# Ledger of designs, part 153: peptides against a protein of PDB entry 9GMZ

Target 1, 343 residues: chain A of PDB entry 9GMZ
Amino acid sequence: TGFPLELLTRPATERLAYFENYTVAHPRLKEVYEILMRTIAEPAGASFIFVYGASGVGKTTLRLRVEQKLTELALPKLESDRARVPVVGIEAIAPESRYFNWKEYYTRALITLEEPLIDHKFDYGVRGISRDNFGKINVESKVVAPALRRALENALIHRHPDVFFVDEAQHFGKVASGYKLQDQLDCLKSLANMTGILHCLLGTYELLTFRNLSGQLSRRSVDIHFRRYCADSPEDVQAFKSVLLTFQQHLPLAETPNLVDHWEYFYERTLGCIGTLKDWLKRVLSDALDREATTITLKDLQKRALSVAQCQKMFKEIQEGERQLSETEADVQNLRSALGLGA

## One batch from the design tools (peptide; made by RFdiffusion4, then SolubleMPNN)

Design b2_p18_3_s2 (from b2_p18_3, 7 letters changed)
Fold by OpenDDE base, seed 4:
Structure b2_p18_3_s2 (fold): chain B 343 residues (1-343), chain A 18 residues (1-18)
Amino acid sequence: as target 1 above (343 residues)
Amino acid sequence: SEEERLRALAEEFSKPLP
C-alpha cells in the first residue's frame, strides 16, 4: 500500500510531514530492532548496549522506533506508576571545545527525563534546579557538573526507564589533550552502575574505540552492528531496490517517480545507507512540493545529491570501520582456535 | 516466515512517529 491519496489535496507541510514520519521496514533495520528489543527486555546483567554503524545507516530512526514501542508496551504499567518513564533518549552534542561538556550532557538528560507533561513532581535534591510554571526544568548557570550528575542519578532511579539512549555517542570520545578516554568511560559506567539503568550508546564506528578500551565494559555490554547494504551481495542489492520501491510508493506526489531504475545512482550516493537515502529523498520532495511539481526527476535528484568527493570520504570512513570489525572477529576466532575451542 | 515478520514490522512502522 502506498501513501494515502488524500494527501495530494493537503498542504505541502502535511505531505512532507507524512514522508518524514514514514519508516521503511527493511531487513537490516528489522534485525537490529529485534536484537535491541530483546536485549532491552532481557539485559542478562548487561549495563551497556553499543549500536554502531555508518553515518546515515538509520541509527536515529532505530532509536525513535524502539522508544515508540517501549512507550506503547509500558502504557499499562504507567497507569499504576505515574513516576515511571518507560524510555529516555538524548543525542550527544559535539563539543565546541576539544572536551566533552558533561554539564551540558547532564542538563539535557535531566530536561529530557522530566518532560513538562509528567504530572509527578520530583525534588532533585539540588539547589538551582527548578521547574517553571510550564513544568520545564530550569538549571541555573551556577550548578556544577557533579551536582547535575547527582540530580540525573536521582531522576533516573526515580523514573526507572527500561533503557537510556544516547545517540551520536562517539562524541564522548572527544577529549582534550592530556585527558584519557578511559575517564569518560568510567564516568558513564559509574552512572549506569549507580542508577541500575541500562544504557544504549548509538554511534559511528568510532564507538569501537570505547569497546576496546574497557575490558570491564566488555563483560557488561552487548554489541549490535547496524550494517549498510553492500553492492557485492545480491541479497543486499535486492533489499536496497525493495527500499527504493517502498519509498517510491510513499512519496506523496501525483505521479509516482521511478526510483528503482536509478538504483545504482542511489547506491553510489548513499553507500547503501538508508538514512542517507531518506534524507536525500526528503530534500528532493521538499523542493518538488515547493514548486508544486507532480513528480521527481533525475535532475531534481542530482541537485540534492551528495558530491562524489563527500561520498568518497564517507566510504573511506565506512571501510575503516568495517575493517576494524573484521579484524576483531578474526582475533576472536584466532583466540578461540588457540584455546582449542572449535569455530 | 521472514517475509511475514517484515510485513508485520512494516505495519507497526506505518504508525507515524510522535
Scores: peptide ipSAE 0.405, ipTM 0.915, DockQ to the pose 0.170
Fold by OpenDDE base, seed 2:
Structure b2_p18_3_s2 (fold): chain B 343 residues (1-343), chain A 18 residues (1-18)
Amino acid sequence: as target 1 above (343 residues)
Amino acid sequence: SEEERLRALAEEFSKPLP
């Protein structure tokens, strides 16, 4: 099924919004979605889930779709438990300073957790945290990070989400020393342990550094690798072509563009990352709608493509991440062999 | 089948994100 044909009579803003909100179901997204949903339902004593993959692979889309599903599944229970929030999702911000701003992190988490629609007002037990007339959380400047942490711990315990998502979590790692990175991980681990709330960190391959630094996190973490599609795999190429076919059917244009015939060019400029592909098509669609164009041409695609230099840089970062994972798999195999467990 | 599960997920993902 393609886009609703009625969209062709709608404003350009509605046509663009349709495509922005559209998610292609593709094999890699399905795989990680199923693993993530299962792990959230049955964490088996895990306190962390790490979801890592290339920039633009679709991690944010995965998060948002899981948040949607968890919310839908919780609706019947929320009628009886008005204090409960099914899921919390935040994006970690890159610190402007050499130090991660925990005060900002806790504030953002509290604001996200305390949606205005929650009828059950919670007392944080912290002076300087209030709700405005619209139910939004206000944090006074005098509130210090340790007090905000206690407020967040209490809020997480009271609201009891099934999972706490942190997107772009590699930003926790932007600390000048390995020691400070460990301290940050210990802070996150302590928050998860004190609240009993499962944390899911989504990010780039830089998250692998977190896995390696804490031998204690390894016992209480589940790892999910969100892989890109690889051109050397016939199955991956077919899946990528199928994604292009689906996108061309869901571009709200009068004439369906032939994206599939250009699959190699799309692969060259996305490296098999579906998020990068969607963002590219969104830019091209926006340009086409602004011109009242009936379709998208190769020239329109070329105008909004990433440069070869950008793709080369992104590819080097991907190769380094994939290499680190391959080394970790080899280390597991070496450990098994050393233990007298067959390969 | 795996294809049926992918179709079911496609139907779920046809809903707009809130």
Scores: peptide ipSAE 0.390, ipTM 0.910, DockQ to the pose 0.167
Fold by OpenDDE base, seed 1:
Structure b2_p18_3_s2 (fold): chain B 343 residues (1-343), chain A 18 residues (1-18)
Amino acid sequence: as target 1 above (343 residues)
Amino acid sequence: SEEERLRALAEEFSKPLP
């Protein structure tokens, strides 16, 4: 089924919002979604989940859909336990300096965890943290990072979410020295251990560098690779074409564009990343709606495409990440062979 | 089938994000 035809009579803002909120179910997203949901339900003593993949593969969409599902599943319990929050999700910010801003991280996490809709007021035990008349958390500028950490630890313990999501988690790795990177990981590990809350870090392949610094996390982490679609796989090509077919049916335009006929061009400019594809189509749809166009043309697509130079840069970053994972898989095979476990 | 499971997920994902 395509988009609701009634949207054709609606304002451009509603038509664009429909497409923005639409999520294509596709094989790679389904696989990672199912693994992530299962791992959250049964962490088996894990304190961390690492979800890594190319920029624009759809990690944020995955997070948001998992957050939605966890919230829906928790609703019956939230009626009896008004203190509980089912899930908390934040985006890590790239540090402006050589130092990660933990004060800002803890503040944002605390604000996100303590939505005004939570009836149960909690005292964080920290001077300079208050709720306004609307129930919104206010953090005074004088509150130091260690105090904010304690407030967040107490809030996480009290609210007991099933998982704490951190999107763009590669930003924890953007620190001036390897020692400081270890300290950042130990800081996160300590937060997870002190609260008993499962942490899920989503990020680019740069997250692997962060993950590999702590051999000690091997027992306490689950790794999930969110793969792109590869043009050398007939199955992946078919899945990518099916995504294009679904998107063309869900573009709220009077005439359905034939995106599938241009699948190679879409692949060239997205590298098999569905998030990049969706963002591209959203920009093109916005332009078409602004012009009151009935359809999308190849020229409209070309106008909003990533440049070849951008795609080449992104592809090099992907290849390096995929290479690092392939080396890890080879190391596992070598370990198995060395253990006398036949290949 | 895998297709049926993908369709079921598509129905879940048809809901707007909050």
Scores: peptide ipSAE 0.399, ipTM 0.913, DockQ to the pose 0.155
Fold by OpenDDE base, seed 5:
Structure b2_p18_3_s2 (fold): chain B 343 residues (1-343), chain A 18 residues (1-18)
Amino acid sequence: as target 1 above (343 residues)
Amino acid sequence: SEEERLRALAEEFSKPLP
């Protein structure tokens, strides 16, 4: 089924919002979604989940859809436990300084966990943490990082989320030496252990560096690779074409554009990353709506495409990540063979 | 089937994000 036809009579803002909120179910997203949901339901002693993949593969979309589902599944329990929050999700920010800002991280986590609509108000026992008249948390500048950590630990214990999501988690590593990165991971591990809350870190292939630095995290972590579609796989090409077909049916325009006929051009400029594809189509749709256009043309697509230079840079980063994973898989296979465990 | 599971997920994803 395509978009609701009534959208054609609605404002451009509503038409754009429809497309923005629309998610295509595609094989790679389904696979990762099912693995992630299962792992959250049955952590089996894991304290961490790592979800890694190319920039623009759709990790944020995955997170948001999992958060939505976990919230929906928790609703019956929330009636009896008004203190419970089913899920908490934050985005890690790239630090402006040479050091990761733990104070900012704890503040953002605490603000996100303690939404105004929570009936049960918790006293953190920390001076300088208050609620405004709307129940929103305010953290005074004088509150130090160790106090914010204790407040977050207490809040996580009290709210008992099934998982704590950190999107763009590669930002923990960008400014730290390898040792500082390990210290940061040990800090996160300590937070997960002290609270009993499962942490899910989503990010680029830069997250693989985190796994290699902490042999202890490897014992208590589940890895999920969110793969792109590859043009050398006929199955992946067919899945990518099917995504284009679905998007063309869900663009709220008077005339359905033919995106599928241009699949090679879409692949060239997205590298098989569906998030990059969606963002591109969103920009093109916005331009079309601003012009009151009936459809999208190849010229409209070309105007908003990533440059070849951007695609080449992104592709190099992807190839390096995919190479590291392939080497790791080969190392596991070699280890199994050396142990006399069959392939 | 895998197709049925993909369709069921498509129905879930047809819901707007909050």
Scores: peptide ipSAE 0.411, ipTM 0.918, DockQ to the pose 0.180

Design b2_p18_3_s3 (from b2_p18_3, 7 letters changed)
Fold by OpenDDE base, seed 3:
Structure b2_p18_3_s3 (fold): chain B 343 residues (1-343), chain A 18 residues (1-18)
Amino acid sequence: as target 1 above (343 residues)
Amino acid sequence: SMEEELRKLAEEMSKPLP
C-alpha cells in the first residue's frame, strides 16, 4: 500500500511531514531493532549498549522507534506510577570548544527527563535548578557540572527509565589535549553504575575506540553493529531495491517516480545507508512540492545528491570502521582456535 | 516470509513518532 491519496489535496507541509514520519522497514533495521529491544528487556547485567554504524545508516530512526515502542509498552504502568519515565533519549552535541561540555550534557539530560507534562515535582537537592510555572526545568548559569550530575543521578533514579539513549555519542571522544577518552568513559560508567540505568550509546565507528580502551567496559557492554547494505551482496542489493520501491510508493506525489531503475545511482550517492537515502528523498520531495511538481525526475535527484567528494570521504570512514570490525572478528576466531575451541 | 514480517514491522513503525 502506498501513501494515503488524500495527501495530494493537503498542504505541502503535511505531505512533507508524512514522508518525514514514514519509516521503511528493512532487514538490517529489523535485525538491530529486535536485538536492541531484547537487550533492553534483558540486559543480563550490562550497563552499556553500543550501537555503531555508518553515518546516515538510520541510527536516529532506530532510537526514535525504540523510544516509541518502549513508551507504548509502558503506558499501562505509567497510569499507576506517574513519576516513571519509560525511556529518555538525547543527542550529544559537538562541542564548540576542543572538549566535551559536561555541564551542557547534564542540563540537556535533565530538561529531557523532566518534561513539563510530568506533574510530579521533584526536588533535585541542587540550588539553582527550578521549575517554571509551566513545569519546565530552568538551570541557572551558576550551577556547576558536579551539582548538575547529582541532580541527573537523582532524576534518573526517581524516573527509572528502562534505557537512557545518547545519540551521536562519538562526540564524547572530543577531549582536550591532556585528557583521556578513558576518563570520559569512566564518567559515563560511573553515572550508569550510580543510577542503575542502562545506557545506550549510538554513534559512528568512532565508538569502537571506546570498546578497545576498557576491558572492564567490554565485560558490561553489548555491541550492536548497524550495517549498511553492500553492493557485493546480491541479498543486500535486493533489500536496497526493495527500500527504493517502498519509498517511491510513499512519496506523496501525483505520479509515482521510478526510483528502482536508478538503484545504482542511489547506491553510489548513499553508500547503502537508508538514512542518507531518506534525507536525500526528503530534500527532493520538498523541492518538488515547492514547484507543485507531479513527480520527481533524475535531474531533481541530481540537484540534491551528495557530491562525489562527499561520498568518497564518507566511504573511506566506513571502510576504516568495517576493517576494524573485521580485524576484531578475526582476532576472536584466532583466540578461539588457540584455546582449542572450534572456530 | 521475511517480506511479510517486514510489512508488519513497517505498519508498526509507520505510527507517528512521539
Scores: peptide ipSAE 0.287, ipTM 0.865, DockQ to the pose 0.182
Fold by OpenDDE base, seed 2:
Formats: C-alpha cells, sequence, structure tokens
Structure b2_p18_3_s3 (fold): chain B 343 residues (1-343), chain A 18 residues (1-18)
C-alpha cells in the first residue's frame, strides 16, 4: 500500500504534509511502543519511565503516536469525565542561563494541560493565572515558580492524565553540576509523588546520568532503550531496508524512487536512525516538489545528506551511550554472580 | 507474524496526528 494517488494532483504543500504525517511502522518502534503502552497501563508503582536512545532514532514520533493512542482510548471516558485530560506532552528547552527555568517549565506544562477544548474551568487557586476568551491560559509575570508548581500539581491532580511526557529531557542535565542535577531530579520526583501522575522522560543517552545519580529514582523507574538499527545484525539490516522500501512507496512523486538499492549510503548517513532518515527524505522531497520533479535521484539525496564529519560526531555519541548501557548490564551480571544467583 | 503485527501498527499509525 503506497500513498493515495490523488495526491499527485494536489498542491506541493499537501504532498509534503502527507509525508510529514506518515509514520513507518518498524520493529524497534513497535517494540518500544508496546513496552511504553503496557507500562503506562500498568506502571506497577513506577513514578518514572525513561526512554533513551540516539538523537534522531524517533523518540518524538514514538511520543506523538502514544499521545494519539491514549487520546483515542480515553475518548469514551471523556464524555463522562469532562475534567480529565488523557495525556500531556511537553518538550524541555535548553536553558539560556546556567539554571533550568522551572517557572517556564511549569507555565508550558499548564498551558499544554489546559487546552481550550476543556469545558470544565479549573480554579488554580493562584492569583495571576487567567484564561482569555478563547480559554487559553495567561500567566502574569508576577507569578513565582513555587506558585506555578502548586498550580501544576493541582491541575495534574484534577485532570489526572495517564502520563506526563517530557521530550528532550536531557536538557535538565546540561546546566547543572552533579549536585544541582540531583536537586532537579528530586524536584521532578516530588512532582510525580505529590500528583500521583506517571512521568515519562524521553531523551538521548545523557538520561543515563539521571538514572545513575538517583538510586531512589532507579527503584521507581522503568527503563526503555530505543535502539538504532545496527549494520552488524542481518535482522537489523533487513528491517532498515524494509523501512526504505516503505518510505519509497509513500513519497508522493509520479515515479517511485529506488531507495533500497542505496541502503548502505542511507545507513552511512543516518547510522540506523529512522528519524534522521525521515528528516533527510523530507528535505529531499521538499526540493523535488519545489522543482516539480517526477522523482528523486542520488544527486538530490547527496545535496541534503549529513556530512561525514557530522555522522562521525553522532556516531561517537552513540558509541559512548551504547558502551555505558553495556557496562550497566555487565554490572548487573557481576552483582548476580556475587549474590550466588546464576548469570 | 512480525510482518502482520507491523501492518496492524502501520494501520493504527496511518491516522494523521492531531
Amino acid sequence: as target 1 above (343 residues)
Amino acid sequence: SMEEELRKLAEEMSKPLP
């Protein structure tokens, strides 16, 4: 099944939007999606889920698809419980200052939690939080971070989402000395405990530092590794080729490009990361549509590829993250052996 | 099969994101 052929008669903007909104189902996405959905349904006393993996592996796509599914599953219940929000998702922004801006974080979380479609107006109990005529939250500059935290705690309790997503969560760690990172994690832990809301942090392998700094978070967290495809695995190579085959069928062009024959070049420039692959193909498709081209060529691909230097840098970051995980697995085996438990 | 399960997931994921 390919793209709808009617798209060939539609404007370039609609053709691009189709490809942008298209998600390729692939084994690693399926695995992580199923684990994440199961963990959200049955957290078993977990307060946190950590989803970590390479930049461009597809974590944002995973989040958005889980948010969509949770919303769909909640629709029948939302008719009876108009106060409930099924899911909340925010992106953590890298702070410009040496300190994480908790005031901005709480403000964004409140704005996202209180979509205009929620008929049931909640009183935050905080002066300087209002709604406009469209139901959009406005937070006055005078509102301090502790008041915004209380407002968010109350809103999360009242709206009772199944999960609170924080994408790009490695940005919590970039600014803090080890002690300040602990304080930030304790703040997040306190928010999860006070609200009873499950938090899912999605990010790069830098999230492993968060896991290791708090032995108390490890006891209340579920870890999900979103792996890239590895060229050393025949199964992973086949899955990557299948993704290329699916993408070539879903590029809304008059002539289907042969992406699969170039799989090694696609692998070299994406490191097995499907998000990186999709973003590359999006750029190439946009260029092709702007030229009213019937297909895409290897030259078109080369024009929008990441440089070898960029790929080498990304690969070093991936190898360091994969190494840290392998060391942790070895430490678990060593601990089991030392306890007299079989490996 | 994994292929059938991926097809089902693809059908679920074929819906436009809101």
Scores: peptide ipSAE 0.328, ipTM 0.885, DockQ to the pose 0.159
Fold by OpenDDE base, seed 5:
Structure b2_p18_3_s3 (fold): chain B 343 residues (1-343), chain A 18 residues (1-18)
Amino acid sequence: as target 1 above (343 residues)
Amino acid sequence: SMEEELRKLAEEMSKPLP
């Protein structure tokens, strides 16, 4: 089924919002979604989930859809436990300095966890944390990071989410030394252990550096690789074409554009990353709606495409991440063979 | 089939994000 035809009579803002909120189900998203949902339901003693993949593969879309599903599944239980929050999700910010800003992280986490609509007010026992007249958390500048951490630990214990999501989690790794990266992981591990809350870190292949630094995290972590589509796989090419067909049907335009015939050009400028594809189509749709255009042309696509130089840079980062994973898989096979475990 | 499972997932994921 395509977009609702009634959208053609609606304002451009509503037509754009429809496409923004639309999620294409595709094989890689389904696979990662199912693994993630299963792992959250049955952590099996894991304290961490790592979801890594290319920039623009769709990790944020995955997170938001899992948050939505966990919220929906928790609704019947929330009637009896008004203090509970089913899920909390934040985005990690790139530090402006050489050091990760833990004060900002804890503040954002507290603000997100303590939504205004939660009837059950929790006293954090920390001076300088208050609620405004709308129930929004306010943190005074005088509150220090250790006090914010204790407040977050208490809030996480009290609200007991099934998972704590951190998107763009590679930003924890943007520290001046590998030693400081280990310290960041130990801080996160301590927070997960003290609260008993499962943490899910989503990010780029830079998250693989976290795995290599902590042999202790490997025992209590589940790793999920969110792969792009590869042009050397006929199945991946077919899946990518099917995604283009679905987007083609869900662009709220009077005339359905032919995206599928241009699949190679779409692949060249997205590297098989569906989030990059969606963002490109959003920009092109916005331009088409602003011009009251009936359809999208190849010329409209070309105006909003990533440059070849941008794609080449992104592709090098992807190849390095995929190489590191392939080496890890080979090391596991070598270890199994050396242990006398069959392949 | 994978197509039916993708269709079901699409229906579930068609709900507006909060």
Scores: peptide ipSAE 0.319, ipTM 0.877, DockQ to the pose 0.160
Fold by OpenDDE base, seed 4:
Structure b2_p18_3_s3 (fold): chain B 343 residues (1-343), chain A 18 residues (1-18)
Amino acid sequence: as target 1 above (343 residues)
Amino acid sequence: SMEEELRKLAEEMSKPLP
């Protein structure tokens, strides 16, 4: 089934919002979603989940859809436990300085955890944290990072989410020296241990550096690789074409564009990343709606495409990440063989 | 079928975010 045909008579803003909110289910998203949901339900003593994959593969979409599902599943329990938040999700910001801004991280986590709609007043036990008349958290500039950490620990314990999501978590690794990255991981580990809350870190292949730094984290982590579609796999090419077919059916335009005939061009400019594809189509749809166009053309696609130079840069970053994973798999196999464990 | 499972998942996932 395509988009609701009544959208063709609706404002451009409503037509665009439909496409923005539409999620194409595809095999890799389904697989990662099911693994992630199962791991959250049965963490088996894990304190961390790492979800890594290419930029634009769809990690943020995965997060938002898991957050939605966990919220829906928690609704019956939330009626009895008004203090509980089922899930919390934040995006880590790239530091402007050589140091990760923990004060900002804790502040954003507190603000996200304590949405204005939560009727239950919680005392954070920290001076300079207050709620305004609208229920919004205000953090005074004088509040230091250790105090904000204690406030977040208390809030996480009180609200008891099933998982704490951190998107773009590779930004924890942008610290100037390897020694400081260990300190960042120890801080995160301590937060998870003190609160008893499962942490899910989503990010690029730069998250693989976190696996190598702590043999203790490896014992308490589950790893999920969110793969792109590869053009050398017939099954992946078919899945990518199926995604294009679904998107063309869900573009709220008077004439259905033929995206599938241009699948190679879409693959060239997205590298098999469905998030990159969706964002591209969103930009093109917005331009088409602004012109009151009946369809989208190849020229419209070209106007909003990533440049070849951008794609080449992104592809090098992907190849390096995929190489590191392949080496890790080979190292595991070599270790098994050396231990006398079969394949 | 995988297609039917994906369709059902898409319908579930395409609900408005709260």
Scores: peptide ipSAE 0.300, ipTM 0.871, DockQ to the pose 0.190

